# Designs tried in a protein design run: peptides against a protein of PDB entry 5OK6. Part 46

Target 1, 215 residues: chain A of PDB entry 5OK6
Amino acid sequence: ELPGLDSQWRQIENGESGRERPLRAGESWFLVEKHWYKQWEAYVQGGDQDSSTFPGCINNATLFQDEINWRLKEGLVEGEDYVLLPAAAWHYLVSWYGLEHGQPPIERKVIELPNIQKVEVYPVELLLVRHNDLGKSHTVQFSHTDSIGLVLRTARERFLVEPQEDTRLWAKNSEGSLDRLYDTHITVLDAALETGQLIIMETRKKDGTWPSAQL

## One batch from the design tools (peptide; made by RFdiffusion4, then SolubleMPNN)

Design b2_p13_6_s3 (from b2_p13_6, 7 letters changed)
Fold by OpenDDE base, seed 2:
Structure b2_p13_6_s3 (fold): chain B 215 residues (1-215), chain A 13 residues (1-13)
Amino acid sequence: as target 1 above (215 residues)
Amino acid sequence: KPLVSQFAELAAQ
């Protein structure tokens, strides 16, 4: 049974797990399509549970660019296209109204940036390749807060690089040249890596020389 | 040549 309308409003907007609660790094938040949320607001504020303003099940279809990988459309804006809810609030709404059949929740993580926390709606998707086989790529998602070291470790794992093999990363820049990622302690954000960017993992030769030294 | 192209050439050998 649905809770009372006032109770719903308090739980989602003003509760301990409400929409306005402080962001905490590592927590999960969920996107709700703005029109649905506004319809829900109108419903619960109207005070009539039998009203024609009933929002129905949550449907985020307009936020997705595809129903295969369930990727978000580019350029979505908080407050215009979607509302962010804490996990508890999201789960309450889903339990009360349901979610469109077959549609996955849009879960995102709070990340810690130097001055603020934010929900990372668009993590970075990098194209990982080996220097000797540029045609075989692995697309891997990273947080802007992930280190270059993590990118390198991930690349090594995906390409099944043995522990004794030495590797390093290059990023293809906007000019089409390669920039070496020397510092593995900086973040993806600090390195200004972008979605769709090609990252080349170079493996050191058995003779101790680097393939790039021959270029 | 861009390094990417150079790596591509090396990979093609």
Scores: peptide ipSAE 0.102, ipTM 0.781, DockQ to the pose 0.739
Fold by OpenDDE base, seed 5:
Parts: C-alpha cells; structure tokens; sequence
Structure b2_p13_6_s3 (fold): chain B 215 residues (1-215), chain A 13 residues (1-13)
C-alpha cells in the first residue's frame, strides 16, 4: 500500500535519511532514471493520489547500454540522467512502485577520495592478462580507491598463480608502451588507470630473471 | 617496437 504523498516526499527527499543525506564511505546508493524521478516528484507534490501523474514502476532502461551485463551507458551525468538515492530510500520506492520486470537495481558504493566522498558510478574495468598470453583477458572491476596491490593480488588469483611465484604489473599507456607499476601502495586513481586499460601481469622466471629483461 | 608487441613476440615463442 502506498503511503500518503507527503509521507513519500519526506521519506525520500529529507536530509537525514533521504536523497540529501550525507555520503558515508562503504554505503550503497542506487541510481534512478531522471525522468521517472521527476514524474514521481510531480505526483507526490501534486497532492492527488489519483492524478494522471502516477509514475508507474521504476524503469532504468535508458541508463543501460545492454541487457546482458546490465552495464551503464558511458557519460551519464547525475542530475541530468539519473538521481542517487541511499539504500533505504531506494527500497521504499521499489516497495511502493515496483521495478521493471527483469531489470536489476543499479547499486553503487560511496568511496572516500582525498577530499570528498563520492558515489562511484563508474568503477574502473581493467583487462588483466599474463605476459605470455596477451590474448586471454580477465575483465575485473576495481574502485578508484583500490590499491595496485589489490589489482596484483586479484590478477594472481584469477590466473591461479602459486604463492611462490613472483609477479609484477605493467600498464599499457596511451602511447602503446608499457609503464611498470612499481608502487603497489598507490591507488588505481593515483596510477591514472582507466576502463579498458590493459594490465599485464609478468611472472618471474625460475632462473630468477624477468621476461621483460629480454625485450 | 611497443613493449606490448615485444611481449606478444615472446609469448609466441
């Protein structure tokens, strides 16, 4: 059952628990397509529950580039294409209006950047490969706040690298050359890694030499 | 040659 229109507005738009609440690192927020949200605003602000402005079920279809992996379109802008709601507010809207059949929620995490909290709408998708098999990639999502060390550990796990094997990372730069990621303590953001970027995991040879030393 | 191509050559060996 739908709550009163004023109650809906207060629950979703308030500054303590709604859309305007402070961001906290690690919390989940959800994207809502802008036109739907504006329709909802018009509905609840109109004061008539029987009005023709009823928004219907939440439909984020226009935000997706595909319905297989449910990836977002590139270049979406907050306030223009979508609004962000905290988990509680999102779940209220879903309970009241429903979500389009078969469509997953668009959940994103708040991350802590050097000076601000931000909902990370676009995590970085890296193409992880081994130095000796560049044609076999694992696409893995990372936060901008993840360390290069985590990228390396993830690559080792995906490629089933044994603990005794020594590995290091190279990033393919925009010029087509490789930059070695020496410092594993810096973040993906600090290393300026981007979606679609090739990351090569080099494994040390049994003789103690690196394959790249032969290049 | 780009280092990527060099790695590719090594892998083909």
Amino acid sequence: as target 1 above (215 residues)
Amino acid sequence: KPLVSQFAELAAQ
Scores: peptide ipSAE 0.106, ipTM 0.775, DockQ to the pose 0.717
Fold by OpenDDE base, seed 1:
Structure b2_p13_6_s3 (fold): chain B 215 residues (1-215), chain A 13 residues (1-13)
Amino acid sequence: as target 1 above (215 residues)
Amino acid sequence: KPLVSQFAELAAQ
């Protein structure tokens, strides 16, 4: 059963635990399509539970590029296309109104940037390949705050590299050249890596030489 | 001449 309209508004919008609560790194937030949310606001502010302004179930269809991988459309803007709710508020709305059949929730994490916390709506998707087989890629998502070291470890894991094998990364830049990722302690953001960017993992040969030395 | 193309050539051998 739906709570009272004033109770709904307080639960979702209050500054302590609602939409306006402070962001904390590692917490989950959820996207809600803007039109639905505005309809909900109108409903609960109207004061009549039997109003024709009832929003119905949450429907985020317009935020998705596809219904196979449920990727978000590019270029969505907070406050224009969607609102962000903390996990508790999201779960309340879902329990009260439901979520459109078949749609997954759009869950995102709060990340810590140098000056602010931010909900990372668009993690970076990198194309990981081996130097000797550029045609076989693994697409993997990373946070902008993840280290290059994590990218390297992930690549090693995906390609089943043995612990004793030495590896290093190259990034294909916009000019089509390769930039060596020397510093594994900097972040994906610091390295200016972007979605769709090709990352080449080079494995050292048994003779101790690097394949790139032959180029 | 680009390294990415050179890697591709090595991979094709």
Scores: peptide ipSAE 0.100, ipTM 0.774, DockQ to the pose 0.672
Fold by OpenDDE base, seed 3:
Structure b2_p13_6_s3 (fold): chain B 215 residues (1-215), chain A 13 residues (1-13)
Amino acid sequence: as target 1 above (215 residues)
Amino acid sequence: KPLVSQFAELAAQ
């Protein structure tokens, strides 16, 4: 059963626990398509529960670029294309109105950046390859807050690198050249890595030389 | 040549 309109508004919009509450690292937030949300606002502010402004089921279809992988369209803007809601508020809305059949929720995590908490709507998808087989890639998603060390460990795991093998990373830059990722303690953000960027894992030869030394 | 291309050439040997 739907709560009263004023109760819905207070539950979702209150500044302490609703949409405007402070972000906390590690929490899940959810995207709601902006037009639906505005329709809901109009409905609950209208004061007539039986009005023609009833928003219906949440439908985020316009936020997705495809219905196979359910990836978000690029370039979506908070406040223009979508609204972010904390998990509790999202679940209330879903329980009240439902979610369009077959659509997954668009869940994102709050990350801690140097001076701000942010919902990471677009994690970084990197193309991981080995230096000796650039045609075989593993696409892996990382947070901007993940370390280069984690990227390297992930690459090693995906390519089944033995613990005794020494490896290092190169990133293909916008100019088409490679930048070596020397510092493994910096973050993906600090390294300015971007979605779709090619990351090459180089494995040291048994003779102790690096393949790149021959280039 | 870009290093990527160089790696590709090396891998092809």
Scores: peptide ipSAE 0.099, ipTM 0.772, DockQ to the pose 0.727

Design b2_p13_6_s4 (from b2_p13_6, 8 letters changed)
Fold by OpenDDE base, seed 5:
Structure b2_p13_6_s4 (fold): chain B 215 residues (1-215), chain A 13 residues (1-13)
Amino acid sequence: as target 1 above (215 residues)
Amino acid sequence: MPRVEDFERLAAL
């Protein structure tokens, strides 16, 4: 059951609660493939509910690079490849038109950057490894706004580091060398960490020395 | 400044 076309437009496109509403940190927004959305716009703007412009079910297939992990393709651009809708608007569209069977929603969070709010479409995926086993990585997703401290805590948890063990992080830089992440209070963004970047967790030896002291 | 290969060598010891 579809509501009236005017009602659909108001629910989705209004500036107070729809597509144009202000971003609020922590809120969920959803990606909608641009072609589908444009067809929906044409449908509701056309004024004929029986129009051939009926968009059918939402299908974001072209936004995904795989149907296993449902990862987004790289380099997608808002307004060109997709539009962003707040949760309420997304749920309305799904309710009205459905979502392609088996396809997950593309949910993203609003983050607070130094001067703006932004929907973080591409969180940073870091490769976490231990200093003594570089071949076994944990891929973990972080927000650009997450602290290095959180990265460290996450690494400790993934590798089951005991509370009494001391650890620190190194990041592989573009030159192939390792930069120590001294300040755990700066963000992933501040540290300029990028997706696919190798992060080495070094664990202090029982004798109080660091493995890297032998390098 | 150490490199990844330095840690690899260390791990191999």
Scores: peptide ipSAE 0.397, ipTM 0.909, DockQ to the pose 0.809
Fold by OpenDDE base, seed 1:
Structure b2_p13_6_s4 (fold): chain B 215 residues (1-215), chain A 13 residues (1-13)
Amino acid sequence: as target 1 above (215 residues)
Amino acid sequence: MPRVEDFERLAAL
């Protein structure tokens, strides 16, 4: 059952709790395909519940590059390709209109950057490998606000590194060389790590030497 | 500065 058109508009667009509400770090927001949202706006602003402008089910198909991993297309722009809604507003729209069968919601988190909160639409996907087996990669998603320390811990966990083993990270740079990530306290953003970037976890030898010392 | 190929060679030894 759909609520009244004015009620829908107030619920979704209300500046206190709707689309224009303040961003708060850690909260979930959702992407809605722009054309659908514009049709919804036209529908609820039209004042006729029987209007031909009824938007139907939410369909975010055009935002996805694949229907396997449901990855977003690159280069999507807020306000042009999609609208961001807070969780409450998203759930209302889904309850009222439904979501296209089989499509997952596009949930993203608000992150805290130095001077602003932002919905992180594109977290960083890193390719994690061990120094001695570069052919076996683990793709792991990180926030730009995650520390290099977290990347290292995650790599250790994925590769089942024992607590007593010492490890460090190298990142493949644009020149094809490897930069060592010395400072584990800086963020993925600070280190300028990008999606698809190769990260090599080096494990210290039992003799206390590093494999890279032989390079 | 090491390269990926350097580690590949090392792993092959």
Scores: peptide ipSAE 0.399, ipTM 0.909, DockQ to the pose 0.841
Fold by OpenDDE base, seed 3:
Structure b2_p13_6_s4 (fold): chain B 215 residues (1-215), chain A 13 residues (1-13)
Amino acid sequence: as target 1 above (215 residues)
Amino acid sequence: MPRVEDFERLAAL
């Protein structure tokens, strides 16, 4: 059963607990396709529950690049392509109107950046490879707030590197050359790593030398 | 600075 139109508006767009409430690190927020949301706004503002402005079920189809991996399209902009709702508001809308059959919710986390909280709509997907087998890759998602150390540990785990083996990372830059990621304490953001960027894990040789020393 | 191609050549040896 749908609540009254004014109640819906207050529940979803309330500045204290709804769409405009402050972001808190670690919370889940959800994307809603902008056209649907605007249709909903028109519906609840119209004051007629029987009007032709009824929005129907939530359909985020236009936000997805594909229906296999449910990846978001690149370059989506908040306020133009989608709106962000806190978990409670999202779940209310889903309970009232439903979600298109088969579509997953688009859930994202609030992250803490220097002097700001942000919903991380686009986590960084890195292409991890070994120095001696560049053709075998693992695509792994990281937060901008994750450390380079975590990237390295993740690479070691994916490639089954033994604890006694020494490893280090290289990142392919925009010029096509490789930059060493020396400081493992900085974040993915600090290192300016981007989605699709190639990260090479180099493993130290048994003789104590690095393969790259021969380049 | 090394390039990806440098590692490719090294791996091919």
Scores: peptide ipSAE 0.403, ipTM 0.910, DockQ to the pose 0.805
Fold by OpenDDE base, seed 4:
Structure b2_p13_6_s4 (fold): chain B 215 residues (1-215), chain A 13 residues (1-13)
Amino acid sequence: as target 1 above (215 residues)
Amino acid sequence: MPRVEDFERLAAL
């Protein structure tokens, strides 16, 4: 059952769990396509529940580049292409209007950057490979706030590296050369890693030498 | 500074 229009507006826009609530690290927020949201705003501000401005079900189709992996289009801008809602507000809208059949919710996390909190709409997708088999990759998503240490641990897990094996990471830079990621305590952001970037996990040889020492 | 092709060559050895 749809609540009254004023109640909808208060719940989504002006409530403690509304669109303008402060961001808190670790919380889930959801993307809503801008045109749908503007249609909803017009509907609830119009004061007529029987208005032809009824927005229908939430449809985020224009935000996706594909319906297989449900990846977002590149270069989407908050306030132009989408709005961000906290989890409670999103769930209310879905319960009231529904979500287009087959579409997943676009859930993102709030991260804490040096000076601001931000909903991380575009986490970093890295291509993880082993030094001796560059053709077999694992695409893994990381937050900009994740440490290089987490990237390394994740790579070790994906490639089933034994605990006694020593490993380190190289990142392919814009010049096509490889930068060694020495400090595992810095973040993905600090290391300036980007989506689609190749990350090579090098495994130390049993004789104690590194394969790259032979380069 | 090593390049990706350097590791490719190394893997081929």
Scores: peptide ipSAE 0.401, ipTM 0.910, DockQ to the pose 0.820

Design b2_p13_7_s1 (from b2_p13_7, 6 letters changed)
Fold by OpenDDE base, seed 5:
Structure b2_p13_7_s1 (fold): chain B 215 residues (1-215), chain A 13 residues (1-13)
Amino acid sequence: as target 1 above (215 residues)
Amino acid sequence: APPSWEEVRAVFE
């Protein structure tokens, strides 16, 4: 059952609780494929509920690069490829029109950057490895706002490092060299870490020396 | 200067 067209427009497009509402850190927003959304706009603005402009179910297929991990295509641009809706608005549209069968929602979080709030459409995917097994990586997603400390803790957890073992991180830079991540309080953004970047967790030897001491 | 990846591999593995 669809509500009136005016009601649909008001609930989705309003500046207080709809598409135009202010971003708030920690809130969930959802991506809607641009073509579908534009068709919906045309439908509700047309004023005829029986119009041929009926958008049908939401289908974000063109935004995905794969249907296994449901990863987004690279380089998608807000306003060109998709629109962002707050959770309430997204759920209304799904309730009214449905979502393509088997297709997951594209949920993203609002993050707090130094001067602005932003929906983080592309979190950073880091390749975590141990210093003594560089060929076996664990891909882990981090926010740009996550601390290096969190990256380190996550690496320790993934590699089942015991609490008494001392560890530190290195990042492989674009020049093919290693940068030591000394400050664990800076963010992934501050450290300029990028998707696909190799992060090496070094574990201190039992003799108290670091493997990297021979570098 | 930071160590090269080649040096790193030689030491770590």
Scores: peptide ipSAE 0.178, ipTM 0.818, DockQ to the pose 0.799
Fold by OpenDDE base, seed 4:
Formats: C-alpha cells, structure tokens, sequence
Structure b2_p13_7_s1 (fold): chain B 215 residues (1-215), chain A 13 residues (1-13)
C-alpha cells in the first residue's frame, strides 16, 4: 500500500534518514535513475494521488551498459544521471513502487577519502594475473580505500598460493611498463590504480630468487 | 627505468 504523498516526501527527502542525510563510512546507498526520481518528486509534490504523473516502477535500465553483468555505464554523474538514497529510503521506494523485473538494485558503499565521505559508485576493477600465466586474468573489485595488502591477499587466495610461498605485486602503468607496488599499506587510491589495470602477482622461486631479477 | 611490457613478457613467460 502506498503511503500518503506528504508521508512519502518526508520519508525519502528528509535530512535525517533520507536523501539529505549525512554520509557515513560503510553504509549502503542505492542509485536511482534521475528521470524516474524527478517524476516521483513531481508526483508527490502535486498533491494528487490519482495524478497521471504516477512514476511507475523504478527502472534503472539507462544506467546499465549491459544486462548480463549489470555494470554501470561509464561517466555517470550524480544529480544528472542518478540520485543517491540511503538503504532505508531505497527500500521504501521499492516497496511502494517496485523495481523493474530482473534488474538488480545498484548498491554502493560510503567510503572515507582524505577530506570527504563519498558513495563509491565506481569501485576499482583490477585484472589479477600470475607472472607465469599473464593470459589468465581474474577480475576483482576493490574499493579505492582498500590497501595494496588486501589486493595481494586477494590475489594469493584466487590463485591458491600456499602460505609458505612469497609473493609481491606489480602494476602495468599507462606507459606500458611495470611499477612495483612496494608499500602494501597504501591504498588503491594512493597507488593510483584504475579499473581495467593489469596487476601481476609475482611468486618467489623455490631457489629464493625472483623471476623479475632477470629484468 | 621501470621494465617495459615486452621485457616483462620475455622474462615472465
């Protein structure tokens, strides 16, 4: 059952639990396609529940580049292409209007950057490979706030590296050369890693030498 | 200078 229009507005747009609430690191927020949201705003502000401005079910189709992996289109801009809602507000809208059949919710996390909190709409997708099998990649998503250490641990897990094996990471840079990721305590952001970037996990040889020593 | 991708492939593969 749909609540009254004023109740809907208060529930979704308020500054305490709605769209205008402060961002808090670790919380889930959801993307809503801008045109749908504007239609909803017009509907609830119109004061007539029987208005032809009824927005219908939430449809985020225009935000996706594909319906297989449900990846977002590149270059989407908040306030132009989508709005962000906290989890509670999103769930209210879904319960009231429904979500287009087959579409997953676009859930994203709030991250803490050096000077601001931000909903991380585009986490970094890295291509993880082993040094001795560069053609077999594993695409893994990381936050900009994740450490290089986490990237390394994730790579070790994906490639089933034994605990006694020593490993380190290299990043293929924009110039086509390799940069070694020495400091595992810095973040993905600090290392300036980007989506689609190739990350090579090098495994130390049993003789104690590194394959890269021959470079 | 950091190693080139060509050099890396030659060594790692």
Amino acid sequence: as target 1 above (215 residues)
Amino acid sequence: APPSWEEVRAVFE
Scores: peptide ipSAE 0.209, ipTM 0.839, DockQ to the pose 0.816
Fold by OpenDDE base, seed 1:
Structure b2_p13_7_s1 (fold): chain B 215 residues (1-215), chain A 13 residues (1-13)
Amino acid sequence: as target 1 above (215 residues)
Amino acid sequence: APPSWEEVRAVFE
């Protein structure tokens, strides 16, 4: 059952709890395809519940590059390709209109950047490898706000590194060279790591030497 | 200078 059109508009667009509400770090927001949202706006602003402008089910198909991993297309722009809604508003729309069968919601988190909160639409996907098996990569998603320390811990966990083993990270840079990630306290953003970037976990040898000492 | 990818592969593999 759909609520009244004015009620829908107020619930979704209300500046206190709707689309224009303040961003808070850690909260979930959702992407809605722009054309659908504009259709919805036209529908609820039209004042006729029986209007031909009824938007139907939410369909975010055009935002996805694949229907396997449901990855977003690159280069999507807020306000042009999609609208961001807080969790409550998203759930209302889904309850009222439904979501296209089989499509997952596009949930993203608000992150805290130095001077602003932002919905992180594109987290960083890093390719983690071991120094002695460069051909076997593990893709792991990180926030730009995650520390290099977290990347290292994640790599250690993924590769089942024993607690007594010492490890460190290298990043393959755009020049095709390796940069050692010395400071584990800086963020993925600070280190300028990008999606698809190769991150090498080096494990210290039993003799106390590093494999990279031969470089 | 940071090691090249070619050098890295030669050492690590």
Scores: peptide ipSAE 0.204, ipTM 0.836, DockQ to the pose 0.843
Fold by OpenDDE base, seed 2:
Structure b2_p13_7_s1 (fold): chain B 215 residues (1-215), chain A 13 residues (1-13)
Amino acid sequence: as target 1 above (215 residues)
Amino acid sequence: APPSWEEVRAVFE
């Protein structure tokens, strides 16, 4: 059921529970295409429920680069391309207006950075490979706040590495060389890892030597 | 200095 226009505005724009509410790490926020949101604003501010300004169902089509994997376009900017809403506000809008059929919600998480909270619209997608099979990559998504240790554990799990096997990570940098990821306690952000970057998991040999010792 | 990708491939593959 569609509530009154003033009620809609207060519900969605309320600074305590709406669009302007403080970000909290771990919470889910949702992207709404900017044009739709502006149309909604015009509708509810117009004071006429029968107005031609009715926004229709939420349609985020222009934010997606594909409708197969529903990947976001690169370089989208908050306030220009989309608006961020907390989960409660998003669900209200969806309940009131609906979401374009077949289109998934664009859910993102708030992350805690050293001095700020932000909605992580673009998490990092890394290409994980084994040192002895560089041509076979596994794409895995990580938060910028995830540790290198988590990346390593994830790689070990993905490649079914036994607990007794010793492993370590290398990153292929933009210059075409390899950087050893020594410190597993730093984050993906601290290591400056980027989407599409190749991460090599090296497994120690049974003789106790590392394959990379020959480098 | 970090090893080159060519060197890495030569060693790992």
Scores: peptide ipSAE 0.262, ipTM 0.876, DockQ to the pose 0.786

Design b2_p13_7_s2 (from b2_p13_7, 5 letters changed)
Fold by OpenDDE base, seed 3:
Structure b2_p13_7_s2 (fold): chain B 215 residues (1-215), chain A 13 residues (1-13)
Amino acid sequence: as target 1 above (215 residues)
Amino acid sequence: SPPSWEEIRAVGE
């Protein structure tokens, strides 16, 4: 049974616990398609629970680029394409209205940036390769707040690099040149790494030389 | 200067 319309509004829009609540690092937030949310707003503001403005089940289909991997479309904008809700508010809406059958929730994490909290809607997907076998790649998702050191460790793990082997990273830039990722303590954001960017792991030779030093 | 994409491919192949 649906709660009263005023109760629904207060639970979802309450600035302390609802949509307008402060972001907290590590919390889960959920995307709701904007048109559905606006329909819900109109329904609960109308004051008639039997009105023709009933929003139906949550359907985020228009936010997905495909129903196979359930990836978001590129270039979605908060407030235009979707609304962000904290986990509690999302779960209330799902319990009241349901979610479209077979459609996964769009869960995202709050991350800490230098000056602000942000829901990371688009984590960075990097294409990891080895310098000597560019045809074998691993696509891995990283937060903008993840360190280059984590990217390197992840690359080593995916390629089964032995602990005694020395490795370093290069990023292919927009000009087609390679930028060496010297500082492993900076973040993916600080390194300005982007989704789809090629990251090359170079392995040191047994003679102690680097393959790239011969160029 | 850092290596080009073409240069690193040539070393890796």
Scores: peptide ipSAE 0.028, ipTM 0.676, DockQ to the pose 0.710
Fold by OpenDDE base, seed 4:
Structure b2_p13_7_s2 (fold): chain B 215 residues (1-215), chain A 13 residues (1-13)
Amino acid sequence: as target 1 above (215 residues)
Amino acid sequence: SPPSWEEIRAVGE
């Protein structure tokens, strides 16, 4: 059963627990397609539960570029294409109206950036490869707040690198050259890594030399 | 053959 319209509005738009609540790092927020949300707003503001403005089930189809991997379209803008709701508000809407059959929720995390909390709608998708086999890539998403050390550990895990093997990272830059990721303590953001960027894991040779030392 | 560092570099030049 749907709550009263005023109750719905208060629950979703409440400044303490709703859409306008403060962002907290690590919390989950969800994307809702803007037109659906505006239709819902019109419905609950209209004061008539039987009105023709009933929004139906949540449908985020227009936010996805594909229905296989459920990747978001690039360049979506908050307030124009979608709204962000905290987990509690999202779950209320889903319980009241449902979610379109087969669509996954678009869950994103709040991250702490140097000067602001932000819902990270677009994590950085990196293409991880080994220096000796560029044809085998692992595409992995990282937060902008993740360390280069985490990228390296993730690459080692994905490629099943033995603990005794020494590895390091290179990033292919926009000029096509390779930038050595020396500092593993800086973040993906600090390293200015971008979605689609090739990250090459170099493995040290048994003789103690690096393959790149021959360049 | 796996791409050489020279090939990787050549893609970067």
Scores: peptide ipSAE 0.045, ipTM 0.690, DockQ to the pose 0.117
Fold by OpenDDE base, seed 1:
Structure b2_p13_7_s2 (fold): chain B 215 residues (1-215), chain A 13 residues (1-13)
Amino acid sequence: as target 1 above (215 residues)
Amino acid sequence: SPPSWEEIRAVGE
């Protein structure tokens, strides 16, 4: 049975535990399609549980570009296309109304940026390759707050690089040249890495030379 | 100077 309409509104919109609660780094938030959410608001504010304004199950179909990988459409805007709810509020709505059959939840993490917390709706998808086999790629998702060191470790793991092998990263820039990622302590954001960007892992030769030194 | 994309591609092929 659905809770009372006033109880639903207080639970979801309450400033302490609801939609307006402070963001905290590492917490999960969920996207809800804006039209559904506005329909829910109208329903619970109307005061009639038998109203024709009943929102039905949560349907985020319009936020997805595909129903295979469940990737979000590009350029979605908070407050226009979707609202963000904390995990507790999301789980209440799903429990009360259900989620459209087959749709996954759109879970995102709060990240800490230099001056603000933000829900990272669009993590960076990097295309990882080896210098000697550019045809074999791994697409891996990273936070903007992840270090270049994590990107390097992840590339080493995906390509099964042995611990004794030395590796380093290059990023293909918009001009088609390669930028060396020297500082592994800076973030993906600081390095201005973008989704779809090619990241090349170079492995040091057994003779102690780097392949790129021969170019 | 850093290698070009074309140079790395030629080595990787």
Scores: peptide ipSAE 0.127, ipTM 0.808, DockQ to the pose 0.663
Fold by OpenDDE base, seed 5:
Structure b2_p13_7_s2 (fold): chain B 215 residues (1-215), chain A 13 residues (1-13)
Amino acid sequence: as target 1 above (215 residues)
Amino acid sequence: SPPSWEEIRAVGE
């Protein structure tokens, strides 16, 4: 059974545990489609539980570009296309109204950027390849806060690189040239890596030379 | 200068 309308409003729209609560790094937040959320606001603010403004089940269909991988559409904007709710508030709404059958929740993490916390709605999708087999890519998601070292380790793991093999990364830039990722301690954000960007893992030859040194 | 994409491709082939 639904709680009272005032109770719903106070539970979701508050500064302590609801939509207005401070962001904390590592916490899960959830996207709710804006029109549904506005319909819910109108319903609970109307004060009539029998109102025709009842929002029905949460339906985020318009936020997805596909129903196979459940990827978000590009260019969605907070406050225009969706609202962000902390996990507790999301779970309340789901328990009260349900979620559209077959739709996954749109869970995202709070990340710590220089001087700001942000819900990372769009993690960076990198195309990882080996220098000698550019046709076989692994698409992997990374946070903007992940280190280049993590990208390198992930590439090594995906390509089953043996511990004794030395590897390094190159990023294909917008000009079509390759920028070597020398510093593995900087973040994906610091390296200005973008979704869809090709990252080439170069493996050192058995003779101790790098393939790129022959260019 | 950093290697071009074409140069890396040629090394990989």
Scores: peptide ipSAE 0.034, ipTM 0.698, DockQ to the pose 0.710

